# Ledger of designs, part 35: peptides against a protein of PDB entry 8BZL

Target 1, 228 residues: chain A of PDB entry 8BZL
Amino acid sequence: SYDRAITVFSPDGHLFQVEYAQEAVKKGSTAVGVRGRDIVVLGVEKKSVAKLQDERTVRKICALDDNVCMAFAGLTADARIVINRARVECQSHRLTVEDPVTVEYITRYIASLKQRYTQSNGRRPFGISALIVGFDFDGTPRLYQTDPSGTYHAWKANAIGRGAKSVREFLEKNYTDEAIETDDLTIKLVIKALLEVVQSGGKNIELAVMRRDQSLKILNPEEIEKYV
Target 2, 242 residues: chain B of PDB entry 8BZL
Amino acid sequence: SRRYDSRTTIFSPEGRLYQVEYAMEAIGHAGTCLGILANDGVLLAAERRNIHKLLDEVFFSEKIYKLNEDMACSVAGITSDANVLTNELRLIAQRYLLQYQEPIPCEQLVTALCDIKQAYTQFGGKRPFGVSLLYIGWDKHYGFQLYQSDPSGNYGGWKATCIGNNSAAAVSMLKQDYKEGEMTLKSALALAIKVLNKTMDVSKLSAEKVEIATLTRENGKTVIRVLKQKEVEQLIKKHEEE

## One batch from the design tools (peptide; aimed at target 1 F72 A73)

Design b1_p14_2 (made by RFdiffusion4)
Pose (drawn by RFdiffusion4):
Structure b1_p14_2 (pose): chain A 225 residues (1-47, 50-199, 201-228), chain B 238 residues (1-200, 205-242), chain P 14 residues (1-14); non-standard residues A62 YCM
Amino acid sequence: SYDRAITVFSPDGHLFQVEYAQEAVKKGSTAVGVRGRDIVVLGVEKKAKLQDERTVRKICALDDNVCMAFAGLTADARIVINRARVECQSHRLTVEDPVTVEYITRYIASLKQRYTQSNGRRPFGISALIVGFDFDGTPRLYQTDPSGTYHAWKANAIGRGAKSVREFLEKNYTDEAIETDDLTIKLVIKALLEVVQGGKNIELAVMRRDQSLKILNPEEIEKYV
Amino acid sequence: SRRYDSRTTIFSPEGRLYQVEYAMEAIGHAGTCLGILANDGVLLAAERRNIHKLLDEVFFSEKIYKLNEDMACSVAGITSDANVLTNELRLIAQRYLLQYQEPIPCEQLVTALCDIKQAYTQFGGKRPFGVSLLYIGWDKHYGFQLYQSDPSGNYGGWKATCIGNNSAAAVSMLKQDYKEGEMTLKSALALAIKVLNKTMLSAEKVEIATLTRENGKTVIRVLKQKEVEQLIKKHEEE
Amino acid sequence: ESVPAALLDEEANA
């Protein structure tokens, strides 16, 4: 089989294929995640008439207690999502517990990292925001990128214009903003309205403590706008 | 040998996949192919690129392929690559029926093939398939459906879409004329002739298939030349 | 791209 080293070091210690994978992420639609007190919210920018909205969604459930949003190559994302879904079930089988948000994040990150050091393969061209709750009810938000690095965040953004949205969230992520569920959802919509020039072209989802993923209707989003 | 390896599965500096993009260029030079969803069925309209006089026409169709009892598809791009992919679609549909003893839902068949196409862009060092497909079908979950896939493995559901030559012009006509939720098969047939009229008119140059439900069973039929010649006459009056 | 340190979840990264 094909064994060419695709990801290699360059002078100065750069891994060019990874950096190029990060460029693919910037070409993706904006995704925003905010961790609240008892709620986590994900929002994504949408790119069209005659298209079935159900089929092209950027927010996916990995397990009953874990879901993710992504930016970048949508085909690479389907592969990573299905790999994570299979791992969530393998964990329930072996440990008899649902996966922690951190566990599945570590798994997705290590999968991405393997694709930066394996022969015959290019890196995954996606970043992911992963949200959910732990056994003790603690809300979580993690980010993964193509290098395999992962961190936890109070709030974050990935994809096109993520730098601007991040700077908005830095100034606006306060206790008042995450005091209630309505204000937590509102902060995500405001963060997206910063780069979407829009309001009717946004998808949003909410996850509450042990209540599973709820995707908001267009009519419910129009009320906030 | 590193010297002769064209490296078909790498990123460009901008995060682009050049082989995928070049494959999409090949599809843009293929015969026009469009699909329209309606309340009582789905249809595929295709430009025949085999319009030579000395051709025999031995099959019931040239560009429209039955995948299983409830599904059909049409292709744009490299014909040989399309043969490999359509054979694989039939195998996936049969593997699902064997396992679950029920027909494969349409989206599950599209996802399964797209995973194969995505693998060719990430590893193996091979050129990708130069094929875009339109899928039409019916399942107990979502009823009548239309899907499109492209060489990278991306797919989407559509009420109407077009692939191949002059597809941008065709998508424009569909946005203007398609009445969302009010389309019948008869009106969708009329719109298909209207769209193919601008982007390409003779019955020998077009191929039309319809998918409907009759007595709880799916019917996939290629329209005879007589029915197509009558549809062309009915439009010229407009 | 950088992410402001103020958005880092210290407890979760501990």

Design b1_p14_2_s1 (made by RFdiffusion4, then SolubleMPNN; from b1_p14_2, 5 letters changed)
Fold by OpenDDE base, seed 4:
Structure b1_p14_2_s1 (fold): chain B 228 residues (1-228), chain C 242 residues (1-242), chain A 14 residues (1-14)
Amino acid sequence: as target 1 above (228 residues)
Amino acid sequence: as target 2 above (242 residues)
Amino acid sequence: METPESLLDEEANA
């Protein structure tokens, strides 16, 4: 059976394990990314943290470098492997090239890593999609998406995970130059987009903001509620 | 066998890793392990299923393993897999100590093992480890810590949690009785006994069926102590009097 | 589901 082999084409040209990994992503918590004028924003659906769980260990938004951060949907353990390798590459690039990575560069690295796991018979695909945001050294804000296949594209706005369809439909309607005119409006757009699929308001949203020449800022629940 | 569970490292059409789910199911039948974080310490309490009558004094914990001077773990699942993973934890901790001349941070040790677990879910010719672990530790960064990891390589930090048999019921009880910010090690021990008494498939809780370890700080050093049977008996007696 | 082409960053994908 073609679907039992990790990295073989079906007669009709499908890579079933890649498609099935994409189904794992669709079961993941929703993440959204928006590129503003001078800001990039990531929002993630915060699953109700179990009452006794340490919230510190349930982060879905992470820094890859000072100028790049990532959100993901799908298998958390798979994501951790990708994140760790990306962080090592970011540091290696700084040491060897003496400049931080571009957002495209690190996205391409991650995409290539994922692609290799779709081609080796000894490996299954990564069960994750990622939204990668940041600033290039010239101050240009960037948003990229990667999927289990190792494809990547640049976006103005996008979403991944279980609510991605509804969030994307919202973004298609509401992403305008006016809607991203200010940093605050851009943040508000992300929150509104997530509220299409997240119940109980800002308490169930993790939000990260990176402004030009600034470090990643994770907003606290009180800061998020100001935009709701 | 389901069509997509015969190979250890493939997705189902629904995006599920059945071998990981089956490993987790197997752990659900293992002996109960509890972890509780307190302000002044952290504890592990584990069900002892193999009471070898021939062992005069239970000198050694069957399910609780010291990893280094600052960390211990308990295991639920396949004993052989547990032995491999606990040995690997010790090796990781030792290599870190040798390389950096300081103890490995608790979360870093947990993540290192979780990356190994994850690899066994992704690489061909491997099966998932049939083991969940609770980790207790202290480090200078976060103080007392409690972590849980599963066969997928996922982990999380907890104030209190349970793995193994009747874990869902135990977690429910912990959620009801755990007082955040007010939990002392003494109260945590009492809570552990209370939960085990209700969740273990035994008519009466006895000290021979329970292993308890505490991790505390004394004079700037971590102290990992397995409670003596008499101490556990006193805790059980106190619970029965309440 | 087709990714909405309207949200693509045309400049960065060029």
Scores: peptide ipSAE 0.152, ipTM 0.657, DockQ to the pose 0.883
OpenDDE base, seeds 1, 2, 3, 5: peptide ipSAE 0.046, 0.115, 0.011, 0.011; ipTM 0.508, 0.659, 0.511, 0.545; seed 1 fails the geometry check

Design b1_p14_2_s2 (made by RFdiffusion4, then SolubleMPNN; from b1_p14_2, 5 letters changed)
Fold by OpenDDE base, seed 4:
Structure b1_p14_2_s2 (fold): chain B 228 residues (1-228), chain C 242 residues (1-242), chain A 14 residues (1-14)
Amino acid sequence: as target 1 above (228 residues)
Amino acid sequence: as target 2 above (242 residues)
Amino acid sequence: METPKSLLDEEANA
């Protein structure tokens, strides 16, 4: 069976293991990214942290560098491998080029890494999609998405994971220049988009904001509730 | 689907890694291991299943392993896999100590092993490790810590958790009785006995069937101690009197 | 799944 081989084409030209890795992503918690004018916002569905679990260890939004952060959907262990390699690359770039990575550069690095795992017979694809946001050195806000195939594209707004369809449909209707005119409106747009699929309001949302020339800020639940 | 479970590192059509799920199922049949975080320490409590009378006095915990001066772990699952992973943990910790001249942070040791576990789920010719681990430790960054890791290479920090047989029931009991912010090591020990007494498939809890280790700080040093059988007997007796 | 073309960053993908 062609679907049993890790990285072979079917007779009709499909890479089944890549498609099945995309199904793993669709089972992941929802993540949303929005590019504003001078802000990038990531929101993730906070799975009800099991009572007695340390919330510190359940993060779906992470910094790759000072100017880049990532949210993911799919296999958490796979994501950790990608994150670690991306962080090493960001630091290496700073040391060798003496500048931080562009958001595109690090996205391309991650995409290339994923692609290699789709082509090697000794490896399965990564079961993750990622939303990668940040600022280039010129202060331009960027949002990229990458999937298990190693494809990547730039977005104004996008979503990944189990609720991604509904969130994207919402964003297609509501992403306007007026809706992102201010930082607060951009944040509100992300929260509203997540509320299409997240029950019980702001308590089940993790939200990260990166403004131009500022570090990644994770909003606390009380800050999120102000936008609900 | 049974058709996709024969190869160790492939996705099913539904995006599931069945070999990882089957490894987790195998762990569900292993002896119970509990971890409880307290304000003044952290503990592991593990079921002893192999009471071989012919084995010389169990001088060493069968299921609880010292990793370094600041960390210990307990294991649920395949013993041979557990031995490999606990040895690897020790090697990682020693390499870090040699490189940086300080003990490895607890979470960093856990993540290093979890990356190995993950690799065994992604690379061809490998099978997942049939082991879940509980880690207890102390470091200068976060103080006392409790972690759980599974065959997928996922991990999480916990205030209290359970792996192995009847883990779901144990976790439910821990959720009911664990008092956040008020948990002393003494109360944690009592809670461990209470949970084990109800979740172990034994008619009567005995000290021979339970291993308990505590991790505390004394005079700025970490102390890892396996409780003596007499101490465990006293804890059981106290629970029976309550 | 149809890529929501309206949300693409056309300038950055060009």
Scores: peptide ipSAE 0.239, ipTM 0.760, DockQ to the pose 0.833
OpenDDE base, seeds 1, 2, 3, 5: peptide ipSAE 0.145, 0.169, 0.101, 0.020; ipTM 0.566, 0.653, 0.536, 0.556; seeds 2, 3 fail the geometry check

Design b1_p14_2_s3 (made by RFdiffusion4, then SolubleMPNN; from b1_p14_2, 6 letters changed)
Fold by OpenDDE base, seed 1:
Structure b1_p14_2_s3 (fold): chain B 228 residues (1-228), chain C 242 residues (1-242), chain A 14 residues (1-14)
Amino acid sequence: as target 1 above (228 residues)
Amino acid sequence: as target 2 above (242 residues)
Amino acid sequence: METPKSLLDEEANK
């Protein structure tokens, strides 16, 4: 019965639906994450918002909790499902454990969710990768990345989506202790990284900043231009 | 790759969901629906294809559905799917009202349905809904709103948009003629007629082939009104004179 | 995907 979504192993050991989901991610808008000393920064390529589209409804960076935010690449509708579940888990954790989630914890939760969708009969994988950033309760900045398989790792900096390769190459060359010495320098690094793949400069970038003991701040275009 | 075309909820090797794309293609053959946001209201305009003479002259809105006191929608695509989704929207809105003792915010209602749509793209044994929707509404958070959703479960807010037949051409026209910040409901109605006249595959636009609903605020209450045929005729006449 | 190993947070992945 070809009508059921089944993620199965190929004879050579591949999970085709997971690989194909990764291809969906590669078609997504580019997202970048960088961990600074006391700051985490997410940047996303803004597809030219159709002139008649409400910009508020086209957000690729969202808060999961007060101390955690996420950017994604891939299927927007899939991302919404993951975000909603993650938010519920964050709230549940606060109620049950009486502490906010660690960035690793919520990443693991998301990863586990994704993994289950690769193994459950009648489900397809999520067509998204995510960059998850935030602060642990001890004030440590964290950056994690997840993919459709449910794999996750901690990063100093990373990128996902269409321009990820170019952005990663840039980050590999330019991510140094000096480059993240200050909050402003860290922000500049993210912007410069995105500019490797984003056309028309700062107008097509969405940038979010989370500083230690501060809430998520989405920078306006004017603020972004100051770093360019 | 033909193998992936027949499966309802699987990725192609290129990372595409073909059944979603095919559903969207099917919607492209449906009657045209327009939505336009104005400063003082929001409207839906829809092509009426089934003009059965035997339908009692009370043209019940064939394509425009009231969801609650503050929201309405129009549909392009499979009628049966539309009925299911419209009913679900009403239920969601009602449940929210009962639970919170206030009307559901517009975007939350849209999102709730979009999550359902998304599920039908991810769970095996299900097919995507062959329906796109335009939503108009008012709430205390954002005022007048216009949303569009598609079979994938994606949605967006719009100042003006179109779904169904010749939607791309309609959107292009809307982009050209929509005056941001200066759009009155009157101007929006005129624009809707202009766009429909060009996008509908009819020699002459007639009031019997067009359904229009407006959502306004009067005395702190939302008013959803389907325009009478005579009113639509006047709009068409005015357009022809310009 | 060639994981840029140089960008990994080795301490956190431990």
Scores: peptide ipSAE 0.190, ipTM 0.669, DockQ to the pose 0.874
OpenDDE base, seeds 2, 3, 4, 5: peptide ipSAE 0.173, 0.139, 0.188, 0.008; ipTM 0.659, 0.654, 0.663, 0.520; seeds 2, 4 fail the geometry check

Design b1_p14_3 (made by RFdiffusion4)
Pose (drawn by RFdiffusion4):
Structure b1_p14_3 (pose): chain A 225 residues (1-47, 50-199, 201-228), chain B 238 residues (1-200, 205-242), chain P 14 residues (1-14); non-standard residues A62 YCM
Amino acid sequence: SYDRAITVFSPDGHLFQVEYAQEAVKKGSTAVGVRGRDIVVLGVEKKAKLQDERTVRKICALDDNVCMAFAGLTADARIVINRARVECQSHRLTVEDPVTVEYITRYIASLKQRYTQSNGRRPFGISALIVGFDFDGTPRLYQTDPSGTYHAWKANAIGRGAKSVREFLEKNYTDEAIETDDLTIKLVIKALLEVVQGGKNIELAVMRRDQSLKILNPEEIEKYV
Amino acid sequence: SRRYDSRTTIFSPEGRLYQVEYAMEAIGHAGTCLGILANDGVLLAAERRNIHKLLDEVFFSEKIYKLNEDMACSVAGITSDANVLTNELRLIAQRYLLQYQEPIPCEQLVTALCDIKQAYTQFGGKRPFGVSLLYIGWDKHYGFQLYQSDPSGNYGGWKATCIGNNSAAAVSMLKQDYKEGEMTLKSALALAIKVLNKTMLSAEKVEIATLTRENGKTVIRVLKQKEVEQLIKKHEEE
Amino acid sequence: SAPYLPEFLRYQEP
């Protein structure tokens, strides 16, 4: 089989294939995640008439208690999502507990890292925002990138214009903004309206404590706009 | 040998996959192919690129392939690659039926093939398949459906779409004329002739298939030359 | 809604 080293070091210690994978993420639609007091919210920018909206979604459930949003190569994302879904079931089988948000994040990150050091393969060209609750009810938000690095965030953005949205969230992520469920959803819509020039071209989803993923209708989104 | 390896599965500096993009260029030079969803069925309209006089025409179709009892598809791109992929689609549909004793839902069949196509872009060092496919089908979950896949393994559901030559012009005509939720098969057939009229008119140059439901059973039929010649006459009056 | 694609039908990486 093909064994060519694809990800290699360059002078200065750069891994060019990873950096190029990060460029693929920037070409992706904006995704925003906010961790609230008792709620986590994900929002994504949408790119069209005659298209079935159900089939092309950027927010996916990994397990009953964990879901994710992504930016970058949409085909690479389907592969990572299905790999994480299989791992969530393997964990329930072996430990008899649902996966912690951290556990599945670590798994997705290590899978991505393996694709930066394995022969015959290019890195995954996606970043992911992973949200959910732990056993003790603690809300979580994590980010993964193509290098395999992962961190926890109060709020974050990935994809096209993520730097601008992040700077908006830094100034706007306060206790008042995440005091209620309605204001938590509103902060995500405001963060997206910063780069989407729009309001009717946004997908949004909400996850509450042990209540599973709820995707909001277009009519419910129009009320906030 | 590193010298002769063209490295088909790497990123460009901009995060692009060059082989995938070049494959999509090949599809843009293929015969025009479009699909339209309606309330009572789904259709595929295709430009025949085999319009030579000395051809025999031994099959019921040239570009439209039955995948299982409830599904058919059409292709744009490298013909040989399309043969490999359509054979694999039949195998996936049969593997699902064997396991669950029920037909494969349409989206599950598209996802399964797209995973194969995505693998060719990430590892193995091989060139990707130069094929875009249109899928038409019916399942108990979502009823009549239309899907499109491309060489990278991406797919999407559409009420109407077009792949191959002059597809951008065709998508424009579809946005203007397609009445969302009000299309019948007869009107969708009329719109298909209208679209192929501009982007290409003769019955020998086109191929039309329809998918409908009759008595709880799926019917996939290629329209005879007589029915196509009558549809062409009906449009010229407009 | 249709369930997700079964694992045994997904492309198996070598």

Design b1_p14_3_s1 (made by RFdiffusion4, then SolubleMPNN; from b1_p14_3, 5 letters changed)
Fold by OpenDDE base, seed 3:
Structure b1_p14_3_s1 (fold): chain B 228 residues (1-228), chain C 242 residues (1-242), chain A 14 residues (1-14)
Amino acid sequence: as target 1 above (228 residues)
Amino acid sequence: as target 2 above (242 residues)
Amino acid sequence: SAPATPEDLLYKEP
């Protein structure tokens, strides 16, 4: 059975293990990314953390460097591997090139890593999609998405995970130059987009904001509620 | 038969490499890419399928990649595999430039990548790349050139060729309409539009769904240019008037 | 139809 084998081509030219990894991503919590004029915003659906689980341990938004952060959907354990390698590469780049990575550079690195896991025997694809946001050294905001295949693209806005279809449909309708004219409007757009799939309002949303020349800020629930 | 299909690329009892054949099937599902060699230039024309409103308009040609100042390529197949191979092409070209202080000859770059592709069909622990490429270039040895390579690592030089969806039909059309020795870049562009209009399963060809790049020589320098949407629209309009 | 999904981006099937 080709669908249970290592990542090989089916007779009709499909990579079933990659497709199944994409299905694993679709089961993951929803993440949204939006690029504004001078801001990038990531939002993720908070799974109802079991009452006894420490909320601090379930961060779905992670910094890769001072100028780059990532949200993911899919297998958390797979995400850790990708994040760790990306962080090492960001540090290595700073040491070697004496500049921080561009968002495109680190995205390409992650994409290449994922692709290799689709082509090497004895390895399965990563069950993870990622939204990577940040600022290039010239101050340009960037948003990229990667999937289990290792494909990556630049986006104005996008979503991944179980609610991604509905969120993307919302963003396609509502993402305009007017809707991202200010930082606050951009944040509001992300929250509204997530509310299409997240029940019980701002309490179930994690939101991270990176403004030009500023560090990543994770908004607290009270700050999120001000935008709802 | 099925036993060989699910393992590392090995020979079947009949001497077939099924994983390579299946990789070629994957390419058949990709958008059409055309290459046409003219006397005064060479072009790539590719179907653009990814028109999403939320994509960042960084007009990087989705299917056409600049490799160096003298070469470009188009890809058909798995996008992630294509990205890896196009990056490798750039690295090979750059390493050659650094070593020899001159641009890599077109065929040498193609061959270097084909050796890599072939290795992925022969060595254990790897699958073939699900990608075919068209290469356009200019060098001082052979002038304007067009090459095609496939997942097996085979390549060939062409006057005109096609990869991806409906490639066989496109090649047949090219054989009928390509005039050897008389092909201008202008005529090649018209031919590309004609073939794409018939090959793409669309009722009406639109400029939004086509990307075209030309490679020419101006004042002793290679110029690689991606046509603007308006230019492509004009080509489509001219075709509809004929 | 614009590829809206990673699957569409992977194979770009019509």
Scores: peptide ipSAE 0.027, ipTM 0.532, DockQ to the pose 0.149
OpenDDE base, seeds 1, 2, 4, 5: peptide ipSAE 0.034, 0.010, 0.022, 0.010; ipTM 0.545, 0.609, 0.644, 0.518; seeds 1, 2, 4, 5 fail the geometry check

Design b1_p14_3_s2 (made by RFdiffusion4, then SolubleMPNN; from b1_p14_3, 6 letters changed)
Fold by OpenDDE base, seed 3:
Structure b1_p14_3_s2 (fold): chain B 228 residues (1-228), chain C 242 residues (1-242), chain A 14 residues (1-14)
Amino acid sequence: as target 1 above (228 residues)
Amino acid sequence: as target 2 above (242 residues)
Amino acid sequence: DAPPTPEDLLYKEP
């Protein structure tokens, strides 16, 4: 009975269902996020879409609100649930507080949601990690990462999914103030980071950019190739 | 029997709550947190384990949380569980302030959270929180206070205590070196560094791996201050010279 | 005094 999806402690203090959810994330396509000075950039590995699959239906980068977007790695169906709840919360916040959410606020909301699914019987953890980027009302760019446990942290740059280790190692070496001095350099950094794990160049990368006081822009393959 | 390990928190035939015990094991693997009560203040010192170059400089301490103007806490255990509990503490404190127009007494805040923790050990469909907390605070009733709570919902007041990795060894050291009635905040800080240096599994203690917060009273107001890295470096240096 | 055992902490009567 799948009703036994109980996240319980092991004798050694492990939450195996959370760890297994993290393994599900590692099977997901790689996503990378980088915070620049006045830009946030998300990049995602495009899996070789079956020739007959509509590429438009496999969006791995989603807007949560006008000022916040999210990329994820792991179970796509789980991600939809999280995204929908986050969108509702963003709208609710606008109605009740009369201001858009901060990136930290919506991240905390998502994190709390994930955590509850690790503590309630009859529920399994979400098999997703997320990179959440955007701008606060003061124009500060933000990048957060969440995991299946409901933990979240702020990052300058991070990666999730199957190639995350290699991408993070690249970012640790190459993320400098000089490397993010301009918007274009920041975009190049993300692309170079993804190319550590993605074969066949810009055709297999989805890239989204949010600049200060601008809406989310998804770059087309031709635009991506200019940075390669 | 493995059967009791896979269900909601229930009693074993021997009367043990294995899920609570296992939650405590999870805490034992967490970074060390110390609390020391002094005559003129109280402090928290916590091990910082997550030093990643790509982490954004969070203005707030990783393991020490301000709860209100008069209280702070540190956490050992599952970070996500800790975040939920620290948020709940803030909400409880705020609701009390709104209702009574005065800050919640320290022990009342601790007990309110402990009731929640206990409920997660007793009610079906939940697991225990994998978190222990140290609380520091000041109130008009008892002055400076230090409390510890665990996954069971039990709590106690302490003069000095430790949670997380090597907590037993730390507590032993605190018992040896803590001078009752003579503890100044300065001496407490020195003691905290001494204990952390021995309990952290590091060859050399560095300021980047330690967070320290102090709670003092200045001009009839509570002041919660996180020590700057330079201040922590000075404390470490002083310890190395002794 | 020996540090409290996990059992002591679990069953410590106020």
Scores: peptide ipSAE 0.028, ipTM 0.520, DockQ to the pose 0.025
OpenDDE base, seeds 1, 2, 4, 5: peptide ipSAE 0.005, 0.078, 0.007, 0.012; ipTM 0.599, 0.618, 0.506, 0.502; seeds 1, 2, 4 fail the geometry check

